# Designs tried in a protein design run: peptides against a protein of PDB entry 8YR4. Part 14

Target 1, 309 residues: chain A of PDB entry 8YR4
Amino acid sequence: PRGSPALQLVVLICLGLMGLERALNVLVPIFYRNIVNLLTEKAPWNSLAWTVTSYVFLKFLQGGGTGSTGFVSNLRTFLWIRVQQFTSRRVELLIFSHLHELSLRWHLGRRTGEVLRIADRGTSSVTGLLSYLVFNVIPTLADIIIGIIYFSMFFNAWFGLIVFLCMSLYLTLTIVVTEWRTKFRRAMNTQENATRARAVDSLLNFETVKYYNAESYEVERYREAIIKYQGLEWKSSASLVLLNQTQNLVIGLGLLAGSLLCAYFVTEQKLQVGDYVLFGTYIIQLYMPLNWFGTYYRMIQTNFIDMEN

## One batch from the design tools (peptide; aimed at target 1 N244 Q247 N291 R298)

Design b1_p11_5_s4 (made by RFdiffusion4, then SolubleMPNN; from b1_p11_5, 8 letters changed)
Fold by OpenDDE base, seed 1:
Structure b1_p11_5_s4 (fold): chain B 309 residues (1-309), chain A 11 residues (1-11)
Amino acid sequence: as target 1 above (309 residues)
Amino acid sequence: MTLTEVEVEEL
């Protein structure tokens, strides 16, 4: 943000907190590994209790699930409110000034309430897109790269290759299936808008429908429009289930291949029991934010199309 | 399209 040194400092702190979240995503599995190794070695209670307490503290900082519930992510979100408000207000003022520069002919062809709704949608789309790119897409890609590097350096190159192939296949299939699904979603939304427009037109012409006693005819035309909508909705929902099942199969195959390889290296005494647990926990941590990647890709694609129109 | 319809890809 140009002009506010306080907001520049908040952005730098938020970037530092994002770096800390990436460090926690590596450290939490390492501390969990160390607990399993200390339990296997029958280590003294004082060392075990310190490592468990440190792990629980790191897990409190990291959070769980979608990564939105950790102390560091909540602190980042809290600090980012002021930056988001500054960015939103700047985009709103740029859209508003641009609307005032548009020709009188453009304004006479549109209702003021439609113009305001386009401005609000444009601001929300740009601000949302930037937030998803910076806080979800870029961090998820960074965690994958950090994971590949970590497994390649501290395990064997085969583990880095399994993670690389699994995540590359997952991302590629997510994009391809999401692009295929976008056709069904667009057809559904077009039919929803047509069904809604028909219902509004029938209700606005209520007096004419009543005069011709055409109530049963309008209800039947509305039923046909709903049945056509539900046929497109089913295709959209079924394509989502297919995407999720495809994603689950790819992660399941990656987890199977890597877990079998870890188990083999533990039997050969090249890895410890804790390293098997580290691999499984780290892959699950990478998987949780990737479930949203199809949603982010669709939102990015939709927001770009909505900005060109 | 309102940004609020985050289709949770997580079923």
Scores: peptide ipSAE 0.024, ipTM 0.612, DockQ to the pose 0.127
OpenDDE base, seeds 2, 3, 4, 5: peptide ipSAE 0.022, 0.023, 0.023, 0.019; ipTM 0.615, 0.616, 0.610, 0.645; seed 4 fails the geometry check

Design b1_p11_6 (made by RFdiffusion4)
Pose (drawn by RFdiffusion4):
Structure b1_p11_6 (pose): chain A 309 residues (1-309), chain P 11 residues (1-11)
Amino acid sequence: as target 1 above (309 residues)
Amino acid sequence: VSASEVDVSES
């Protein structure tokens, strides 16, 4: 924010809260391991109670689920509401002030609905792009790298390879399948618009009664158009199911390999019992934000083209 | 544990 000083402080606080969320993402599974290790060795009730309370508090600060739930990141959403309101107002006012100074030939040439749609979509594109990228993409790519470092240095060497291969395959397959699916989605949207237009035309022109008893003909053409649309929709949604299945298969294979190796190492007295639950929890924690990357890829591309417009 | 992607419609 160029003008106000009160908002730059809020931006800095939001970035600090994002860092704190990354630290909590690392910290909570470590406390879960410590609790399990203390539990397996018959520890007194005092230290166990205090450690359990601390773990619960950390789980409360971190998102109880999917990371969009914790007290942190919600304070962030609140402050970001205050900040993103300023950018939205400034961009809208700049567009509106520019549209009122163009010459007459320009206004007589283009329609109003199209010009206004471009402006609205532009403002929403800039706001969404800032939000999506800064607060949902970079933090996840940072979490993957931090996890790779933690497992490769503080846990063992092989688990770094396991996490690296799993996440690389996940990202590659997600992008590859997403482009294909986008082609299918566009093909389906065009027909949906054509079906709506046919229904609107048949409703507006109550002449069907005059030039024939042509109610049946109008109904038949509508049914044919609906069938065509449904075929294209089935293709698109089946592609979505395939994407979900391939993502789930990749994560499952990574979990299986990591769990088997950890169990074998625990039986050989190399790792403690808590390391198993540490690996499992951390793998699930990495998986949860990764569930929404094909949508982020699609929205980032669309918003980029819209902002360019 | 499995999950599915959320599809977001366009404006």

Design b1_p11_6_s1 (made by RFdiffusion4, then SolubleMPNN; from b1_p11_6, 6 letters changed)
Fold by OpenDDE base, seed 4:
Structure b1_p11_6_s1 (fold): chain B 309 residues (1-309), chain A 11 residues (1-11)
Amino acid sequence: as target 1 above (309 residues)
Amino acid sequence: VTSTEVEVPEK
């Protein structure tokens, strides 16, 4: 943001908070490991109580992943509101200025309501795209990379390889299945709009429908449109279940392979019981944001298409 | 109306 040093400072604070979230994503599993090891060793209550209190405080700062925002994420979101509003207003003013620079011939060929709708879509697409990339996609990819490095250094190269293969397969299948699913979603949305248009047209022509006693015919046409919509909705919903199940199977296989390997190394006294719990906790923690990755990818694609139009 | 089909992760 050029011209407001206060908003530049807020952006720097938000970037610092994003770095703190990455640190918390590593520290929370480590503290949970330490609790399990202290419980296994029957450590004195004072040491255990301090470690548990520290863990709960770190977990309050981190949050529980998707759907439970931590204090740091909420504070970042709160501070970012002013930056988003400044960016939105700047994009709106740039689009509005550009629309006024366009030829009179361009304006005469378009309805004012279509021009405003293009401007609103363009602004929403730019601001949405930037927010999803910076706050959801990039942090999730960073957490995966940090996880691979952490497991490769502190466990064994085999754990880093399992996480790498699992996450790479997960991301690839998520993209491929989401692109396939987008066809069903577009067909559903098109039929939803057509069904709504038929209902509006029938209600606007109510006097004509009543004059011809055509109420039963209009109800049957509306019923057929609903049945056609529900057939497309079912395909959209079933494709979502298939995506979620595919994601769950990939994570389940990664969790199985890694958990069996952890259990084996614990039996050989190369790892502690807490390290087994750390692996499971960390994989689940990576999985929670990844469930939304298909949604983020779709929103990014939609926003790019809406910017080109 | 962008139907935000929120992929609700089942908790």
Scores: peptide ipSAE 0.023, ipTM 0.662, DockQ to the pose 0.093
OpenDDE base, seeds 1, 2, 3, 5: peptide ipSAE 0.023, 0.022, 0.023, 0.027; ipTM 0.678, 0.674, 0.663, 0.689; seeds 1, 5 fail the geometry check

Design b1_p11_6_s2 (made by RFdiffusion4, then SolubleMPNN; from b1_p11_6, 7 letters changed)
Fold by OpenDDE base, seed 3:
Structure b1_p11_6_s2 (fold): chain B 309 residues (1-309), chain A 11 residues (1-11)
Amino acid sequence: as target 1 above (309 residues)
Amino acid sequence: MTATEVEVPDE
């Protein structure tokens, strides 16, 4: 944000917190490994209790349960509200200024409600795209890269290669299948809008429908439109299940290959039991945000198309 | 856990 040093400082703090989240994503599995190793070695209770307490504290900062946001992520989100509001207001004012610069002929051809909807859609598309890129996509890609580097340096090049191949295949298949399924989603949304429009038109013409006793005919036409919608909805939902299953298979194969390799190196005394647990924990941790990657990709693609129109 | 791609409803 040009012109507010306070908001620039908040952006820098948010970037620092994002860096801290990346560090926590590496440290939490390491501390969990250390607990497993200390338990295996029958270490003294004081050392174990300190390491467990430190792990739980780091896990509280990170979050990473299903639906649990970590303290650092919540603090970042809280601080970002001011930046989002500043960005939204700036985009809204730019769109509003641009709308007032447009010709009277453009305004006379459009209803005020349509103009407002275009403005709101434009604002939401820009702010949404930036938020998804900065807070979801870029951090997830960074965590993958950090993971590849970590496994390549501290385990073996083979582990880094497995993670690289697994994540590259996962991302590629997610994009390709998401682009394929977007056709079904667009067809579904178009038919949903047409079905809603038909229902609204029938209800607005209620007096005419009553005058001709055409209620049964309008209900049957609406039923046919719903059946057509449900046929498209089924294709959309089935394609989503196929995406999720494909993603699950890729991660399952990566987890299998890496877990077998870890187990082999543990049997050769090159790795500790805790390193096996670290690998599994880290892969599951990378998998959690990747499940949303198809949604983020689609939202970005939709928001890009909505900015060009 | 199947990530339900929660289609954020277009507001």
Scores: peptide ipSAE 0.023, ipTM 0.664, DockQ to the pose 0.588
OpenDDE base, seeds 1, 2, 4, 5: peptide ipSAE 0.021, 0.020, 0.021, 0.023; ipTM 0.652, 0.640, 0.640, 0.651; seeds 1, 4 fail the geometry check

Design b1_p11_6_s3 (made by RFdiffusion4, then SolubleMPNN; from b1_p11_6, 5 letters changed)
Fold by OpenDDE base, seed 1:
Structure b1_p11_6_s3 (fold): chain B 309 residues (1-309), chain A 11 residues (1-11)
Amino acid sequence: as target 1 above (309 residues)
Amino acid sequence: VTATEVEVPEE
């Protein structure tokens, strides 16, 4: 934010908090591993109690796997409110000034309510895009890279390869299937808008419909439009189930391969029981934000198209 | 209203 040193400091603090979330995503599984190892070794109560208390404190800071409920995430969201308001107002004023620079012919061809709706959509799209990129997409990609590096350095290189192949396949299939689904979603949204417009036009002309006793005809035309919409909605919903099932299968295969390999190395006494628990916990932590990646990709793609119009 | 199709139900 140019012009406010206070808002620049808040942005730097929010970037520092995002770095802390990445550190917590590595530390929480490590502390959980250490608890399992201390329990297996029958370590003294004082060491165990300190490690458990430290783990619970780190888990309170991290929150759940979605990152939405942790203390650090809540503090980041709270501090970001002022930055979001500044950015939103700046984008809104830029769109509003640009609308006033547009030709009189552009304004005469559009209703004032449509122009305001375009301005609100444009502001929401830009502000939403920036928030999803900075707070969801970039952190999720960073956690995957940190995970690959961690497993490659502190485990056998085979674990880093399994995580790399699993996450690369997951991201590639998520993008390809989401692009395929976007066609069905666009067709559904176009038919929804047409069905709504038809219902509004019929209700605005209710006096004419009543004068000609055409009520049954308008109801039948509305039913046909709903049936056509539901056929497109079913294709959208069925394609979503297919995406989710494909994602679940890829993660399930990665978890199976890595868990079997970890169990084998524990049996050979090369890894401890805690390392098996660490691997499973870390993969689940990576999986939770990845479930939303298709939604983020679609929102990014939609917001770019809405900015070009 | 862009229905954010929540791809994963919040459990």
Scores: peptide ipSAE 0.024, ipTM 0.650, DockQ to the pose 0.114
OpenDDE base, seeds 2, 3, 4, 5: peptide ipSAE 0.023, 0.024, 0.021, 0.022; ipTM 0.649, 0.668, 0.649, 0.655

Design b1_p11_6_s4 (made by RFdiffusion4, then SolubleMPNN; from b1_p11_6, 5 letters changed)
Fold by OpenDDE base, seed 3:
Structure b1_p11_6_s4 (fold): chain B 309 residues (1-309), chain A 11 residues (1-11)
Amino acid sequence: as target 1 above (309 residues)
Amino acid sequence: VTATEVVVPEK
């Protein structure tokens, strides 16, 4: 945002809040560990109650699970609305200016509705791409790196290696399988558009269809188009299930290897019971945003292609 | 079942 110091300050505050979210992602598992250790040691109620209250407060700030946005994330999202609106307006004005610089021949060959749709796609693609990169992809990668560093420093190099191998394999397989799935999704979308176009054409020609009593024939052609679409949809959906299962297997293997190693070190009195719980909690926290990584990768890829057109 | 690819409906 060149030109508004207020928007620059809001961007800096949003970046600071993103840093705070990364700190909370480390602190929440640590406090949960401390609760488990205090419970195991039968610590006095006052110490336990303070640690539990602090944990719940940190968890409220972080948010939890697949659907609950934390207070910090909500505050960031709220502050970012103005930055997004500024960016969208800037992109929209750039596209609008560019459309006015285009030759009269380009405008005469296209309906105003197509031009508007191209402009709206362009604005949405750029703003979506930036939002997904900055708020979803980069933070997720940062959390993985922070996790590897944390486990390598505070547990053992073996834990950092397990997390590194698990997350690297997860990301690689997610990309490879998502690229493979993109073919099925494109085929599905093309057939969906063709099926919709046939339905619209049949409905626009309703008078002609009625004149020839061809209603049964048009319904049959539409049914065949739907069956063809459903065959492609099934391939897309089945490939998604395969992706999800592959992801679950990789995380399951990482969780198994790390949990067994934690349990072994707890039996040797090198780690506490709370450290076992920390590892499991932290891996689950890393896993939640990674479930969306394939979606983000695809949306980034689609938005990049839509911006080049 | 964390549906990794929620088809965000294109608006």
Scores: peptide ipSAE 0.027, ipTM 0.681, DockQ to the pose 0.500
OpenDDE base, seeds 1, 2, 4, 5: peptide ipSAE 0.028, 0.024, 0.025, 0.024; ipTM 0.674, 0.659, 0.658, 0.658; seeds 1, 5 fail the geometry check

Design b1_p11_7 (made by RFdiffusion4)
Pose (drawn by RFdiffusion4):
Structure b1_p11_7 (pose): chain A 309 residues (1-309), chain P 11 residues (1-11)
Amino acid sequence: as target 1 above (309 residues)
Amino acid sequence: SSASESDSSES
């Protein structure tokens, strides 16, 4: 925010809260390991109670699920509401003030609905791009790297390889499948618009009664168009199911390899009982934000082209 | 456990 000082402070607080969320993401599974290790060694009730209370409090600060739930990141959403309102207003006003100074030939040439759709989509694009990228993409790529470092240095050497390979395969397969799916989605959207146009045309022209008893013909053409649309929709959704399945298979293989290696190491007195639940919880924690990357890839590309327009 | 991706529409 160029103008107001009160908003730069809010931006800095939001970035600090993002860092704190990353720290909590690292911290909570460690406390879960400590609780399990204290529980297995018959510890008195005092230290166990205090540690349990602390773990519960940390789980409350972190998202109880999917990270979009915690007290942190919600304070962030509140402050970001206040901040993103300013950018939205500024961009809309700049577009509206520029559209009123162009010459007449320009306005006589282009329609109004198309020009206004471009402007609205542009403003939405800038706002969504800022939000998606800064608050949902970079934090996840930072979480993956932090997890790789923690497992490779403080846990063992092989688990770094396990997490690295799993996440690399996950990202690569997600991008590869997503481009194909996008082609299918565009093919389906074009036909959907054509079907809607045919239905609107048949409704507007109540001449079907005049030039024939052609109600049946209008119904049949509509059915054919619906069938074509449904075929394209089935193809697109089946592609979506395949993407979900391949992502789930990759995570599952990573979890299986890590769990087996951790159990074997615990039986050999190399690792403690809590390290098993640490690995499991952290793998699930990494998996939860990764569930929405094909959508982020599609939205980032679309919003980039829209902002360019 | 398994999960699915949430799809979003365009503006």

Design b1_p11_7_s1 (made by RFdiffusion4, then SolubleMPNN; from b1_p11_7, 9 letters changed)
Fold by OpenDDE base, seed 1:
Structure b1_p11_7_s1 (fold): chain B 309 residues (1-309), chain A 11 residues (1-11)
Amino acid sequence: as target 1 above (309 residues)
Amino acid sequence: MTFTEVEVDEV
């Protein structure tokens, strides 16, 4: 943010916290590996208890699930509120200034409520796009790259290759299937708007419908519009299930290949039992934010379309 | 704010 050194410092702290989240995503599996190795070696209780306490503390900082519930993520989100408010207000004022620079002919052709709705959509699309890119897309891609590097350096090049192929196939299929789904979603939304418009027009013409005793005819026309909508809704929902199932299969195959390879290297005494647990834990941690990648891609596409209109 | 329904790709 130009003009506020306090907000610049908050942005730098938020970037530092994002770096800390990436470090925690590597450290948490490493500490879990160390616990499993210490248990296997029958290490003294004091060393085990310290490592477990450190792991639980790191896990508290990292959080669980979608990565949004950790202490570091919550602290980042809290600090970001002021930056978001500053950015939103700046975009709103830029859009509002630009609307005042537009010709009187442009304003006479549009209702004030439509102009305000365009301004609100434009602000929401820009701020949403920036938030999804910075806090979801870029971090997820960074975690994948860090994972490939980590497995290539500390395990074997074959583990890095499995993660690379699995994640590349996952991302490619997610994009391709999401683009294919966008056709069904657009058709559904168009039919929803047409069904809603028909209901509004029928209710606005209530007196005419009553005069001709046409209530049964209007209800039947509305039923036909709903059936047509539900046929498109089913295609949209069924295509989502297909996406999720495809994603689950790709991760399942990657987990199978890598877990079998880890187990083999443990039997050859080239890796420890903890390294098998690290691989499984790390792949599951990469998978959790990737489940949302189709959603982020769709939101990015929608926000770009809403900025062009 | 049109809550674009987060189609949570609920796995």
Scores: peptide ipSAE 0.021, ipTM 0.607, DockQ to the pose 0.122
OpenDDE base, seeds 2, 3, 4, 5: peptide ipSAE 0.019, 0.020, 0.019, 0.020; ipTM 0.580, 0.604, 0.583, 0.604

Design b1_p11_7_s2 (made by RFdiffusion4, then SolubleMPNN; from b1_p11_7, 8 letters changed)
Fold by OpenDDE base, seed 2:
Structure b1_p11_7_s2 (fold): chain B 309 residues (1-309), chain A 11 residues (1-11)
Amino acid sequence: as target 1 above (309 residues)
Amino acid sequence: STSTEVEVEEV
């Protein structure tokens, strides 16, 4: 934001907090590993208590792995409110100024409520896109890359390969299946709008429907429209279940392959018991943000289409 | 208001 040095500092602090979240995503599993190793070795209570206290503090900063509930994420979100408000206001004023530059013929041909709706959609779409890209998509991709590097350097190249293949397949299938589902969702939304329009038109013409005793006919047509909608809704919902199940299967296979390999290396005394727990914890931690990736992809795609119109 | 159905796995 060029107009306020204070808001520029807030942006830099928010970027620093995002970097801290990435560090926490590596440190939390490491400290959890260390607890498991100390428990296995029957280490002195003082060492164990310090490590547990440090882990709990780091986990409080990180949150539950969803990123939304951690202290660092909450602090970032709080500080970002002023930046978002500045950005939103700037976009809104740009759109409003542009609307005032349009010809009188353009304004006379449209209802004032439609013009305001265009302004609100434009502001919401731009602000939404920036938020999802900066705070969800980019961090998730960064965490995957950091995970691949971590497992490749501190475990074995085979673990890095498993994480790479699992996450690449997960992301690819999420995109492909989400694009496939978009057809069913568009068909559902179109039929919902058509069903709603028919109900509104029937109710606006209520006197005419009563005059012709056509109530039973209108109810049957509405029932047929609902049945057609429910057939499309079922396809949309079933395709969502298929997406989720596909995602679960990919993560399950990655977790299985990596867990078996980790267990094997623990039996060969090349890894510790805590390293087995770290792998499982880290994969689950990477999975939690990825559940939202299909939603983010769809929202980004929708908002891009809404900005081009 | 198009409800943005959150396509999240109900875990």
Scores: peptide ipSAE 0.028, ipTM 0.672, DockQ to the pose 0.123
OpenDDE base, seeds 1, 3, 4, 5: peptide ipSAE 0.026, 0.027, 0.025, 0.021; ipTM 0.660, 0.686, 0.633, 0.655; seeds 3, 5 fail the geometry check

Design b1_p11_7_s3 (made by RFdiffusion4, then SolubleMPNN; from b1_p11_7, 10 letters changed)
Fold by OpenDDE base, seed 3:
Structure b1_p11_7_s3 (fold): chain B 309 residues (1-309), chain A 11 residues (1-11)
Amino acid sequence: as target 1 above (309 residues)
Amino acid sequence: MTFTEIEVDDV
């Protein structure tokens, strides 16, 4: 944000908090490993209690319970509200000023309500796109890269390779299946709008429908539109299940390969029991945000299309 | 069920 040093500082703090989230994503599995090792070694209670307390504190900062955002993520989101509002308002004012610079002939040819709706969508799409890119997509990719580096350096190059292949295959299949799925979703949305429009048209023409006693005909015509919609909705939903299942299989295979390799290295005394737990925990942590990657990819595509129109 | 795609309805 050019012009407000306070908002620039907030952006820098948010970037720092994002870096801290990446560090927490590495540290939390490490501390969990250390707990397992200390338990295995029958370490003194004081060392164990300190490590557990530290782990729980780091886990509180990270979050990662089902539906619970961590303290750092919540603080980042809270600070970002002001940056988002400033950015939104600036885009809205730029669009609004540009609309006033447009010719009277342009305004007379368009419904003012449609123009405002396009402007609002455009603003929301830009702000949404930037938010998803900066806070979801880029961080998730960074976590994957950090994970590959971590496993390559501290375990073995084979673990880094497994994570690399698994995540690369996951992302590739997510993109390909999401692009394939987009056809069904577009068809569904088009048919939903057509079904809604038909209902609105029938209700707006209520007097005419009553005059011709055409109520049963309009109901049957609406039923046919719903059945057609539901057929497309089913294809959309079934394609989502296929995406989710494909993603689950890829992660399952990566987890299997890496877990077997880790177990083997533990039996050879090259790794500790805690390292097996670290691997499983870390892969699950990488998987959680990746579930949403198809959604983010789709939202990015939609927002780009909405910016071009 | 990890619903991977929240349909954010483009309102």
Scores: peptide ipSAE 0.021, ipTM 0.644, DockQ to the pose 0.522
OpenDDE base, seeds 1, 2, 4, 5: peptide ipSAE 0.019, 0.018, 0.017, 0.019; ipTM 0.620, 0.608, 0.607, 0.626

Design b1_p11_7_s4 (made by RFdiffusion4, then SolubleMPNN; from b1_p11_7, 10 letters changed)
Fold by OpenDDE base, seed 2:
Structure b1_p11_7_s4 (fold): chain B 309 residues (1-309), chain A 11 residues (1-11)
Amino acid sequence: as target 1 above (309 residues)
Amino acid sequence: MTFTEVEVEDV
């Protein structure tokens, strides 16, 4: 943010916290590995207790699981509120000033409610796009790259290749299937709007419907519109299940291939039992944010379309 | 407010 050194410092702190989140994503599986190895070796209680306490503390900082945000992510989100408010207000004021620069002929041709809706969409699209890119998409891609590098350096090139192929196939199929399902969602939303419009038109013409005793006819027309909507809704929902199942199959195959290879190297005494647990834990950890990737991709596309209009 | 269906695996 130009003109506020305090907000510039907050942005730098938020970037530092994002770097710390990436480090935690590597450290947490490593500490979990070390616990498993110490348990296998029957290590002294003091060493085990210290490693477990350190792991739990790192896990508290990281967070993990659907809906649990870590301390670092929460602190970042809290600090970012002021930056977001500054950015939103700046975009709103730029749009508002630009609206005042437009010709009288433009203002006379539009309803005030339409102008405000354009301003609100413009602000929400820009701020939403930036937030999804910086806090969700870029970090997820960074975690994948860090994971590939980690497995390639500390395990074997074959593990890095399995993770690379798995994640590349996952991302590609997520994009392709999300684009493919977008047609079903658009058709569903169009039919939903048409069904709602029909209900509104029938209720606005209530006196006419009563005058002609046409209530049964309007109810049947509304039923037909609902059945048509539900047929499109089913296609949308079934396409989502297909996306999720495809994602699950790709991760399952990657986990199978890597787990078998890891188990083999443990039998050959080239890896420890903790390395098997690390691999499984790390793959599942990479998978968690990827479940949202289709949503982020769609939101980015929507925000681009809303910014162009 | 169109509830934008979240493309998340049903866990």
Scores: peptide ipSAE 0.021, ipTM 0.613, DockQ to the pose 0.124
OpenDDE base, seeds 1, 3, 4, 5: peptide ipSAE 0.021, 0.020, 0.019, 0.018; ipTM 0.615, 0.601, 0.580, 0.600

